# Peptides against a protein of PDB entry 6B9H, part 49

Target 1, 151 residues: chain A of PDB entry 6B9H
Amino acid sequence: AELCESLLTWIQTFNVDAPCQTVEDLTNGVVMAQVLQKIDPAYFDENWLNRIKTEVGDNWRLKISNLKKILKGILDYNHEILGQQINDFTLPDVNLIGEHSDAAELGRMLQLILGCAVNCEQKQEYIQAIMMMEESVQHVVMTAIQELMSK

## One batch from the design tools (peptide; made by RFdiffusion4, then SolubleMPNN)

Design b2_p16_8_s4 (from b2_p16_8, 7 letters changed)
Fold by OpenDDE base, seed 3:
Structure b2_p16_8_s4 (fold): chain B 151 residues (1-151), chain A 16 residues (1-16)
Amino acid sequence: as target 1 above (151 residues)
Amino acid sequence: SLSEQTRKFLEELLAQ
């Protein structure tokens, strides 16, 4: 999916420790968790990050467990820190991500992380970084932000 | 153009 591929490129700019070159690399949630920690290390602190299992392999049940924790973290962050409400009916299906590596649902998950970045304390820096990205990626990111703002 | 529209959107987002 175009959304997933563009946001994967965006995620790669964070230079996290975990491998993040493919869609499959993101399905265990480890990259997402490390990105969230960079976005707001005071909220997504080491104690929070340590709850995410790193040695998951192909175990889709463990992937889903991680993804559920991450999704909860994102939702809580939006409500507690960003003061924003997210429509539950448009939330990503983490079961499809963990069990089937569903790119469309993964794209929606990364879109939520994008929402955190462009609304956090360092939002100016993240928006400026997006402005330096490839033009095609910028367009997809813009569309993704617009969708979030309308929900 | 698409590029100009995207740039303008992001610039407005920065201004908020």
Scores: peptide ipSAE 0.604, ipTM 0.935, DockQ to the pose 0.953
Fold by OpenDDE base, seed 4:
Structure b2_p16_8_s4 (fold): chain B 151 residues (1-151), chain A 16 residues (1-16)
Amino acid sequence: as target 1 above (151 residues)
Amino acid sequence: SLSEQTRKFLEELLAQ
């Protein structure tokens, strides 16, 4: 999916420790958790990160468990910290992500993370970073942000 | 162009 591909490229700019080269690399949630910690380490602190199981392998049940925790974290962050500045009208199906590596649903999950980045305390830095990305990626990101803000 | 449109959008987003 175009959304997932562009946001994967965006995610890669965070330079997290976990491998993040492919869609499947993201399905266990570890990369996403590390990205969220970079976005707001005070909220997504070590205690929060420790709830995410590492070394999941291909265990889709563990993937789904991680993804559910991450999704909850994102939604809680949106409510508690961001003041619900982004819309959650369409939540990603974490079951499809964990069990089937569904790129479309993964894209929606990454979109929520994008929402966190462009609304967090350091949103200016993340927006400026997006402005430095390739035009095609910027366009997809723009569309994704618009959807979060307007729906 | 798409580049101009996205730039303007992101600039407006920065201004908020």
Scores: peptide ipSAE 0.604, ipTM 0.935, DockQ to the pose 0.873
Fold by OpenDDE base, seed 2:
Structure b2_p16_8_s4 (fold): chain B 151 residues (1-151), chain A 16 residues (1-16)
Amino acid sequence: as target 1 above (151 residues)
Amino acid sequence: SLSEQTRKFLEELLAQ
């Protein structure tokens, strides 16, 4: 999916420790958790990160468990810190991500993380970084932000 | 252009 591919490129700019080259690399949630910690380390602190299981392998049940925790974290962050500035009515299906590596649903998950980045304390830096990305990626990211802001 | 529209949107977002 175009959204997933562009946001995967965006996620790669965070230079997290976990592998993040493919859609499959993101399905266990570890990369996403590490990205969220970079976005707001005070909220997504080490105690929160430690709840995400590493070394999941191909265990889709463990992937889904991680993804559910991450989604809850994003939603709680939006409510408690961001003041519900982003649309969270259309939620990604984490079961499809964990079991089938569904790129469309993964894209929606990454879109929520994008919402966190453009509303966090360091939002200026993240927006400026987006402005330096490849034009086609910038356009997809812009559209994704607009969708979050409009609903 | 697409580039100009994208730039303007992001600049407005920065201004918030």
Scores: peptide ipSAE 0.609, ipTM 0.937, DockQ to the pose 0.934
Fold by OpenDDE base, seed 5:
Structure b2_p16_8_s4 (fold): chain B 151 residues (1-151), chain A 16 residues (1-16)
Amino acid sequence: as target 1 above (151 residues)
Amino acid sequence: SLSEQTRKFLEELLAQ
């Protein structure tokens, strides 16, 4: 999916420790958790990150468990910190991500993380980083932000 | 152009 591919490129700009080259690399949630910690380390602190299992392998049940924790973290962050600026009307299906590596649903998950980045305390830095990306990627990211803002 | 529209949107987002 175009959304997932563009947001994967965006995720790669965070330079997290976990491998993040492919869609499959994102399905265990470890990269996403590390990205969220970079976005707001006071909220997504080390104690929160330690709840995400790193040795998951191909166990889709463990992937789903991680993804559920991450989604809950995003929703709680939106409510408690961002003042409900991100609309969660359409939630990603983490079962499809964990079990089938569904790119469309993964794209929705990454879109929620994008929403966190462009609304957090360091939003100016993340918006400026987006402005430095390739034009085609910028357009997809812009569209994703607009969708979040228009709901 | 699409590029200009994208730039303007992001600039407006920065101004918020």
Scores: peptide ipSAE 0.611, ipTM 0.936, DockQ to the pose 0.941

## One batch from the design tools (peptide; made by RFdiffusion4, then SolubleMPNN)

Design b2_p17_1_s1 (from b2_p17_1 with E2K K7R T8Q E16Q)
Fold by OpenDDE base, seed 2:
Structure b2_p17_1_s1 (fold): chain B 151 residues (1-151), chain A 17 residues (1-17)
Amino acid sequence: as target 1 above (151 residues)
Amino acid sequence: SKSEETRQFFEELLAQA
């Protein structure tokens, strides 16, 4: 999916410790959790991150468990910190991500993380970083942000 | 153009940040 591929490229700019080269690399949620910690380490602190299992392998049940925790964290962050600045009426299906590596649903998850980045305390830095990416990627990111902010 | 639209979007977003 175009959304997933563009947002994967965006995720790679965070330079997290976990492998993040392919869609499959993101399905266990570890990369996403590490990215969220970079976005707001006070909220997504070590205690929160420690709830995400890092040695998941190919166990889709463990992947789904991690993804559910991450999705909850994103939604709670949006409510508690961001003041509902992003639209969450279309939630990703974490079962499809964990069990089938569904790129479309993964794109929706990454879109929510994008919403966190462009609304967090360091939003200016993340927006400026996006503006340094390839124009084609920027355009997809723009569309994704517009969808989130449309309410 | 597409690129101009994108640039303007993020510049406006920065202005609101």
Scores: peptide ipSAE 0.697, ipTM 0.949, DockQ to the pose 0.925
Fold by OpenDDE base, seed 1:
Structure b2_p17_1_s1 (fold): chain B 151 residues (1-151), chain A 17 residues (1-17)
Amino acid sequence: as target 1 above (151 residues)
Amino acid sequence: SKSEETRQFFEELLAQA
């Protein structure tokens, strides 16, 4: 999916410790959790991050468990910190991500993380970083942001 | 153009940040 591939490229700019080269690398949620911690370490603190299991392997049940925690964290962050600036009407199906590595649903999850980045305290820095990416990627990111912020 | 639209979008987004 175009959304997933572009947002994967964006996710890679965070330079997290976990492998983040492929769609499959993101399905256990570890990369996403580490990215969220970078976005707001006060909210997604070490205690929160420690709830995400790192040694998941190919266990799709553990992947789904992690992804559910991450999705909840994103939604709670939107309500508690961002003031509900993200449209969460279309939520990713974490079961499809964990069990089938569904790129479309993964794209939706990464889109929610994008919403966190462009609305967090360091939003200016993240927006500026996006503007330094390839134009084709920027365009996809733009459409993703527009969808999130639309009423 | 597509590139101009994208540039303007993020510049406006920055202005509102």
Scores: peptide ipSAE 0.699, ipTM 0.949, DockQ to the pose 0.931
Fold by OpenDDE base, seed 5:
Structure b2_p17_1_s1 (fold): chain B 151 residues (1-151), chain A 17 residues (1-17)
Amino acid sequence: as target 1 above (151 residues)
Amino acid sequence: SKSEETRQFFEELLAQA
């Protein structure tokens, strides 16, 4: 999916420790958790990150467990810190991500993380970083932000 | 143009940040 591929490119700019080259690399939630910690380390602190299991392998049940924790963290962050600035009425199906590596649903999860980045304390820095990406990627990211904040 | 539209969007987003 176009959304997933563009946001995968965006996720790669964070240079996290976990492998993040393919869609499959994102399905266990480890990359996403590390990205969220970079976005707001005071909220997504080390204690929070340690609840995400590493070395999951192909265990789709463990993937789904991690993804559920991450989704809950994002929604709580939106309510407690961001002040409900993003649209959470259409949530990603983490079962499809964990069991089937569904790119469309993964794109929706990454879109929620994008919402955290462009509304957090360091929002200016993340917006400026997006403006340095390829124009075609910027356009997809723009559409994703518009959907989160204006839809 | 599409490129100009994108640039203007993010500039406005920065202005509101």
Scores: peptide ipSAE 0.695, ipTM 0.948, DockQ to the pose 0.952
Fold by OpenDDE base, seed 3:
Structure b2_p17_1_s1 (fold): chain B 151 residues (1-151), chain A 17 residues (1-17)
Amino acid sequence: as target 1 above (151 residues)
Amino acid sequence: SKSEETRQFFEELLAQA
């Protein structure tokens, strides 16, 4: 999916430790968790990150477990820190991500992380970084932000 | 153009940040 592909490119700019070259690399949630820690290390602290299992392999149950924790973290962050600025009426299906590497649903998850970045304390820096990306990627990101913030 | 619209979007987003 175009959304997932563009946001994967965006995720790669964070230079996390975990492999993040393919859609499959993101399905265990480890990259996403590390990205969230970079976005707000005070909230997504080491204790939070340590709850995400790193050695998952192809175990879809463990992937789903990680993804559920991450989704909960994002939603809690939205309510507790961001002031409920993210439209969460259509949440990603983490089962489809974990079991089938569903790119469309993964794109929705990454979209939520994008919402965290563009609303966090360092949102100016993340917005400026997005403006340095290829225009085609910026356009997809713009659409994703507009959809996420719509009421 | 699409590129101009995109640029303006993020500039306005920055202005509100």
Scores: peptide ipSAE 0.697, ipTM 0.949, DockQ to the pose 0.926

Design b2_p17_1_s2 (from b2_p17_1, 5 letters changed)
Fold by OpenDDE base, seed 5:
Formats: C-alpha cells, sequence, structure tokens
Structure b2_p17_1_s2 (fold): chain B 151 residues (1-151), chain A 17 residues (1-17)
C-alpha cells in the first residue's frame, strides 16, 4: 500500500537502531517502539520500552503481543498527553500485521505514530522534517494527517 | 499544483503549531 510505503520512508528518517528497511522489519513492533521513544522520551520511557520484547524472530504471537502494547501506548498518549487530537475510530488490526505482515494495517499503525509526531511538543520540528522529504511522500503524509484530524 | 497544495498545507500546519 502507498500509505505504508510512504510512512516507512518517513519512519526511516528517525534513524533508530533496529532494522527498518522493509515492511517485515516493522512487524515485530521494535522499530515503532523506538520511534515513539524518540517522539516523546518522557512518556515512552525506558520502563515502557522494556515491555517490548526485542528477540521475537518469526513468532507471530510475540509480534502481536508487542503490537498490542504499542497500540495501547499510542492511544493512551493521545488521551493523556495530546488531548484526543487524533481520530482513532478505525484502529489497525494488529493480528494481521503480526501474522501476515499486512501492509495496509501496518500503514494505519504508522499513521497513528505520525499523528503523535505532528501533535507532540516537538511537532514543529517533525513537520519541518516532513517538508524536506520527496513531494510525493509529503502528499501521502498530508492525506494521512488530514484523515487523522478530520471531523 | 499538487506540490503547491502540499506545501501550503504544511505551512498552514506550522502556523497553527
Amino acid sequence: as target 1 above (151 residues)
Amino acid sequence: SEAEETRAFFEELLAKS
């Protein structure tokens, strides 16, 4: 899916320690957790990050477990810190991500992380960074943001 | 153009931030 591909490119700008070159690389949630920590290290602190298992391999059950924790973290962040600025009426299916590497559902997960970035304390810096990306990627990101903030 | 629209969107988003 174009959404997932564009947001994967965006995720890569964070330069996290975990491999993040392919859709499959994101399915265990480790990259996403590290990205969230960069977005707000005070909230997504080491205690939170320690809940995410790093040695997952191909165990889809462990992937799903990580993804559920990440999704909960995002939703809690939205409520507790961002003041419900993100529309989360359609949640990603983490089972499809973990078991089948579903790109469309992964795209929705990354979209939620995008929402965190463009609404966090450092939103200006993240927006400016997005504006430095390829125009085609920016356009997809714009659409994703519009969907998140739509009434 | 799409490029101009996209740029305008993010500029406005920055203005609101």
Scores: peptide ipSAE 0.705, ipTM 0.950, DockQ to the pose 0.919
Fold by OpenDDE base, seed 2:
Structure b2_p17_1_s2 (fold): chain B 151 residues (1-151), chain A 17 residues (1-17)
Amino acid sequence: as target 1 above (151 residues)
Amino acid sequence: SEAEETRAFFEELLAKS
């Protein structure tokens, strides 16, 4: 999916420790958790990160468990910290991500993380970083942000 | 152009930040 591929490219700019080259690399949630910690380390602190299992292999049940925790974290962050600035009426299906590596649903999850980045305390820096990306990627990111901010 | 529109979007977003 175009959304997933563009946001994967964006995720790669965070230079996290976990492998993040393919869609499948993101399905266990470890990369997402590390990205969220970079976005707001006070909220997504070590205690939160330690709840994410890092050695899940191909176990889709463990992947789904991680993804559910991450999704909850994102939603709680939006409610408690960001003041619900993001429209989350369409939530990603983490079962499809964990069990089938569904790129479309993964794109939805990454879109929520994008929403966190462009609304967090360091939003200016993340927006400026996006503006340095390839125009085609910027366009997809713009559309994704517009969808999140629409009321 | 599409590129100009995209740039304008993010510039406006920065202005609100």
Scores: peptide ipSAE 0.704, ipTM 0.950, DockQ to the pose 0.914
Fold by OpenDDE base, seed 3:
Structure b2_p17_1_s2 (fold): chain B 151 residues (1-151), chain A 17 residues (1-17)
Amino acid sequence: as target 1 above (151 residues)
Amino acid sequence: SEAEETRAFFEELLAKS
């Protein structure tokens, strides 16, 4: 999916420790958790990150478990820190991500992380970084932000 | 153009931040 591919490119700019070259690399949630820690290390601290299992392999049950924790973290962060600025009416289906590597649903998950970045304390730095990306990627990111913060 | 509109969007977003 276009959304997933563009946001995968965006995720790669964080230079996390976990491999993040393919859609499959993101399905276990480890990359997403490390990205969230970079966005707000005070909230997504080491104790939070340590709840995400790193040795998952192809175990879709473990992937789903990680993804559920990450989704909860994002939603809690939005409510507790960001003041509910993200429209979470249509949540990503983490079962489809974990079991089937569904790119569309993964795109929705990455979109929520994008919402965290462009609404956090360091939002200016993340917005400026996005403006340095390829224009086609910026356009997709713009649309994703508009959708997230609309009623 | 589409590129100009995209740039304007993020510039406005920065202005509000």
Scores: peptide ipSAE 0.705, ipTM 0.950, DockQ to the pose 0.920
Fold by OpenDDE base, seed 1:
Structure b2_p17_1_s2 (fold): chain B 151 residues (1-151), chain A 17 residues (1-17)
Amino acid sequence: as target 1 above (151 residues)
Amino acid sequence: SEAEETRAFFEELLAKS
């Protein structure tokens, strides 16, 4: 999926501690949780991050558990901090991500994280960082943002 | 061009931030 691949490239710019080279690397939610902490460490604090299990392996049930917590965190952040600035009516299917590594649904999850970044306190810095990426990636990211902001 | 459109989008997004 083009969306997933472009957003994977974007996620890699955060340089988190967890491996983040492949779609499979993202399916346990650990990378996503670490990225969210970078976006807003006051909200996604260490206590929140510690609720995400890191030693998941191939256990798709544990992946889904992590992904559900992350999705809830994103939605709560949107409501409590961002003032519901992003469109979340179409939620990713975390079951498909955890059990089947579904790239399309993973792309939707990463899109929600993108929404957090471009609406957070440091939005200017994240937007500027996106503008430094390859143009083809920027174009996909633009489309993803437009979809999020549409009402 | 597509590149110009993309750049313009993010510049406008920055202006609103």
Scores: peptide ipSAE 0.706, ipTM 0.951, DockQ to the pose 0.919

Design b2_p17_1_s3 (from b2_p17_1, 6 letters changed)
Fold by OpenDDE base, seed 2:
Structure b2_p17_1_s3 (fold): chain B 151 residues (1-151), chain A 17 residues (1-17)
Amino acid sequence: as target 1 above (151 residues)
Amino acid sequence: SLSEQTRQFFEELLAQS
């Protein structure tokens, strides 16, 4: 999926410790959790991060468990910190991500993380970083942001 | 152009920051 591939490229700019080269690398949620901690370490603190299992392997049940926690964290962050600046009417299906590595649903998850980045305390830095990416990626990111912030 | 539209979008987004 185009959304997933572009947002994967964006995720890679965070330079997290976990492998993040492929769609499969993101399905256990570890990369996403590390990215969220970078976005807001006060909210996504060590206590929160420690609830995400890091040695998941190919266990899709454990992947789904992690993904559910991450999705809840994102939604809670949107409500508690961001003041509902993004819409969540089309939530990602974490079961499809964990069990089938569904790129379309993963793209939706990454889109929510994008919403966190462009609305967090350091949103200016993240927006400026996006403006340095390839034009094709910027366009997809723009569309994704527009969808999130639409009423 | 697409590039101009994209640049304008993010500049506007920055202005709201």
Scores: peptide ipSAE 0.685, ipTM 0.943, DockQ to the pose 0.900
Fold by OpenDDE base, seed 4:
Structure b2_p17_1_s3 (fold): chain B 151 residues (1-151), chain A 17 residues (1-17)
Amino acid sequence: as target 1 above (151 residues)
Amino acid sequence: SLSEQTRQFFEELLAQS
């Protein structure tokens, strides 16, 4: 999916420790968790990150468990920290991500993370970084942000 | 152009930050 492909490129700019070259690399949630910690290390602190199991392998049940925790973290972050600036209109299906590596649903998960980045304390820096990416990626990111913040 | 529209969007977004 175009959304997933563009946001994967965006995620790669975070240079997290976990491998993040493919869609499959993201399905266990470890990359997402590390990205969220970079976005707001005070909220997504080490205690939070430690709840995400690493070395999940191909265990889709463990993937889903991680993804559910991450999704909850994102939603709680929106409510508790961001002041609910992101619309909770359609949540990603973490079951499809964990079990089937569904790129469309993964894209929606990454979209939520994008929402965290462009509303966090360092949102200016993240926006400026996005503006340095390829125009095609910027356009997809723009559309994704607009969808999240639409009233 | 799409490029110009995109640039304007993020510039506006920055202005709100």
Scores: peptide ipSAE 0.686, ipTM 0.944, DockQ to the pose 0.943
Fold by OpenDDE base, seed 3:
Structure b2_p17_1_s3 (fold): chain B 151 residues (1-151), chain A 17 residues (1-17)
Amino acid sequence: as target 1 above (151 residues)
Amino acid sequence: SLSEQTRQFFEELLAQS
């Protein structure tokens, strides 16, 4: 999916330790967790990150477990820190991500992380970084932000 | 143009930050 592909490119700009070259690399949630820690290390602290299992392999049950924790973290962050600025009426299906590497649902998950970045304390820095990306990626990101924060 | 509209979007978003 175009959304997933563009947001994967965006995720790669964070230079996390975990491999993040393919859609499959993101399905275990480790990259996403590390990205969230970079976005707000005070909230997504080391204790939070340590709850995400790193040695998952192809175990879809473990992937789903990680993804559920990450989704909960994002939603809690939205309510507790961001002031409920993210539209969560259509949440990603983490089962499809974990079991089938569903790119469309993964794109929705990355979209939520994008919402965290453009609303966090360092949102100016993340927005400026997005403005330095290829125009095609910027357009997809713009659409994703508009959809995410629409009422 | 699409590129100009996109640029304007993010500039406005920055202005709100």
Scores: peptide ipSAE 0.684, ipTM 0.944, DockQ to the pose 0.913
Fold by OpenDDE base, seed 5:
Structure b2_p17_1_s3 (fold): chain B 151 residues (1-151), chain A 17 residues (1-17)
Amino acid sequence: as target 1 above (151 residues)
Amino acid sequence: SLSEQTRQFFEELLAQS
């Protein structure tokens, strides 16, 4: 999916420790958790990150467990810190991500993380970084932000 | 153009920050 591929490119700019080259690399949630910690380390602290299991392998049940924790963290962050600035009425199906590596649903999860980045304390830095990306990627990211904040 | 529209969007988003 176009959304997933563009946001995968965006996720790669964070240079996290976990492998993040393919859609499959994101399905266990480890990359997403590390990205969220970079976005707001005071909220997504080391204790929070340690609840995400590493070395999951192909165990889709463990993937789904991690993804559920991450989704809850994002929604709580939106309510407690961001002040409900993003649309949470259309949530990603983490079962499809964990069991089937569904790119469309993964794109929706990454879109929620994008919402955290462009509304956090360092939002100016993340917006400026997006403006340095390829034009085609910028356009997809723009559309994704508009969907989060204006729908 | 699409490029100009995209640039203007992010500049406006920065102004709101």
Scores: peptide ipSAE 0.683, ipTM 0.943, DockQ to the pose 0.939

Design b2_p17_1_s4 (from b2_p17_1 with E5Q T8K E16Q A17S)
Fold by OpenDDE base, seed 3:
Structure b2_p17_1_s4 (fold): chain B 151 residues (1-151), chain A 17 residues (1-17)
Amino acid sequence: as target 1 above (151 residues)
Amino acid sequence: SESEQTKKFFEELLAQS
């Protein structure tokens, strides 16, 4: 299974307010921001979420702006809260996500969010939720976690 | 099996949490 497709399925389990049915739905960063808030609402608080522009439409410049903020948030969270447990040497190209809806790069972005979920304070709940998903999705998620944690 | 190994992975991950 494709990384992006499996992680899209995983993202859908968060039941966020923003549409999250397609790859295109994720390219503006709004869904990702809402998911991060659910993962750690104390860190990704309302003030942080309010910095993410809604009603972006097809404006790739605004998409990229949102995605850059989200990526920075993830990296800061990793350093400040998680203790640098994930490998950030291969970062997603947010330009390709925003301008071209690149599924491969989007998959890498979602992989970073997965890293936040499986290392956060409520990591046990997120891991248990993953264990209830389809086996094909679980396998892809396992591989993604292993890659993320490797040094 | 592949599914068995996947299950084991997450069980061990839980044990570390």
Scores: peptide ipSAE 0.675, ipTM 0.940, DockQ to the pose 0.970
Fold by OpenDDE base, seed 5:
Structure b2_p17_1_s4 (fold): chain B 151 residues (1-151), chain A 17 residues (1-17)
Amino acid sequence: as target 1 above (151 residues)
Amino acid sequence: SESEQTKKFFEELLAQS
C-alpha cells in the first residue's frame, strides 16, 4: 500500500535501534514503540516501553499483544495529552497486522503515530523534517494528516 | 503545481504550531 510504504520511509528517519527496513519488521510493534518514546519520552517512558515484548519471532499472538498495547497508548496519548486532535473513528485492525502483515492496516497504525508527531511538543521539528523528504512522500504524508484531522 | 500546494500545506501547518 502507498500509505504504508511512504510512512515506513518516514519511520526510518527516527533511526531507532530495532530493525525497520521492511513491513515485516514493523509487525511486532517494537519499532513503533521506540518511535513513540522518541516523540514523547515523558509519556512513553522506559516503564511503558518495557511492557512491549522483544524477540517475539514469528509468534503472531505475541505481535498482536504488543500492537494492542501500542494502540491503547496512542489513544490514551491523544485523549490525555493531545486533546483529541486526531480522528479515531476508524482504528487499525491489529489482528490483521500481527497475523497477516496487512500493509493497509499497518499504514493506518503508522498514520496514528504520524498524528502524535505532528501534534506533540516537538511538532515544529517533525513537520520541518517531513518538509525535507521526497516530494512524493510529502504528498502522501499531507493526505494522511488531512484525513486524521478531518471531521 | 502539486509540489507547491504540498509545500504551502506544511507552511500553513507550521504557522498553526
Scores: peptide ipSAE 0.675, ipTM 0.941, DockQ to the pose 0.937
Fold by OpenDDE base, seed 4:
Structure b2_p17_1_s4 (fold): chain B 151 residues (1-151), chain A 17 residues (1-17)
Amino acid sequence: as target 1 above (151 residues)
Amino acid sequence: SESEQTKKFFEELLAQS
């Protein structure tokens, strides 16, 4: 999906330790967890990150478990820190991500992470970084942000 | 253009920050 492809490119700019070259690389949630820690290390601290199982392999049950924790973390962050600045009416189906590597649902998960980045303490830096990306990626990111923050 | 529209969007988003 276009959303997933563009946001994968965006995720790669974080230069996390975990492999993040393919959609499959993101399905275990480890990359996403590391990205969230970069976004707000005070909230997504080591204690939080340690709840995410690493070296999951192809175990889709463990993937789903990680993804559920990450989704909960994002939603809690939105409520507790961001003050509900983003909409969560359409949540990603983490079962489809974990079991089937569903790119569309993964894109929706990455979209939520994008929402965290553009509303966090360092949102200005993240926005400026996005403005340095390819125009086609910027356009998709813009649309994704608009969907999240729409009234 | 779409490029100008996108640029304007992020500039406005920055202005709100």
Scores: peptide ipSAE 0.677, ipTM 0.941, DockQ to the pose 0.946
Fold by OpenDDE base, seed 2:
Structure b2_p17_1_s4 (fold): chain B 151 residues (1-151), chain A 17 residues (1-17)
Amino acid sequence: as target 1 above (151 residues)
Amino acid sequence: SESEQTKKFFEELLAQS
């Protein structure tokens, strides 16, 4: 999916420790958790990060467990910190992500993380970084942001 | 152009930040 591929490129700019080159690399949630910690380390602190299992291999049940925790964290962050700046009407299906590496649903998850970045305390820096990316990626990101903030 | 529209979008988004 175009959304997933563009947001994967965006995720790669965070330079996290976990491998993040493919869609499958993101399905265990470890990359996403590390990205969220970079976005707001006070909220997504070490105690939160330690709830995410890092060595899940191909165990889709463990992937889903991680993804559920991450999704909850994102939604709680939106409500508690961001003041509900994003639209969570259409939530990603973490079962499809964990069990089938569904790129479309993964794209929706990454879109929620994008919402965190462009509304967090350092939102100006993240927006400026996006403006330095390829135009094709910027366009997809723009559309994704518009969808999130449209209520 | 699309690139100009995209740039304008993010500039406006920055103005709100």
Scores: peptide ipSAE 0.676, ipTM 0.941, DockQ to the pose 0.907

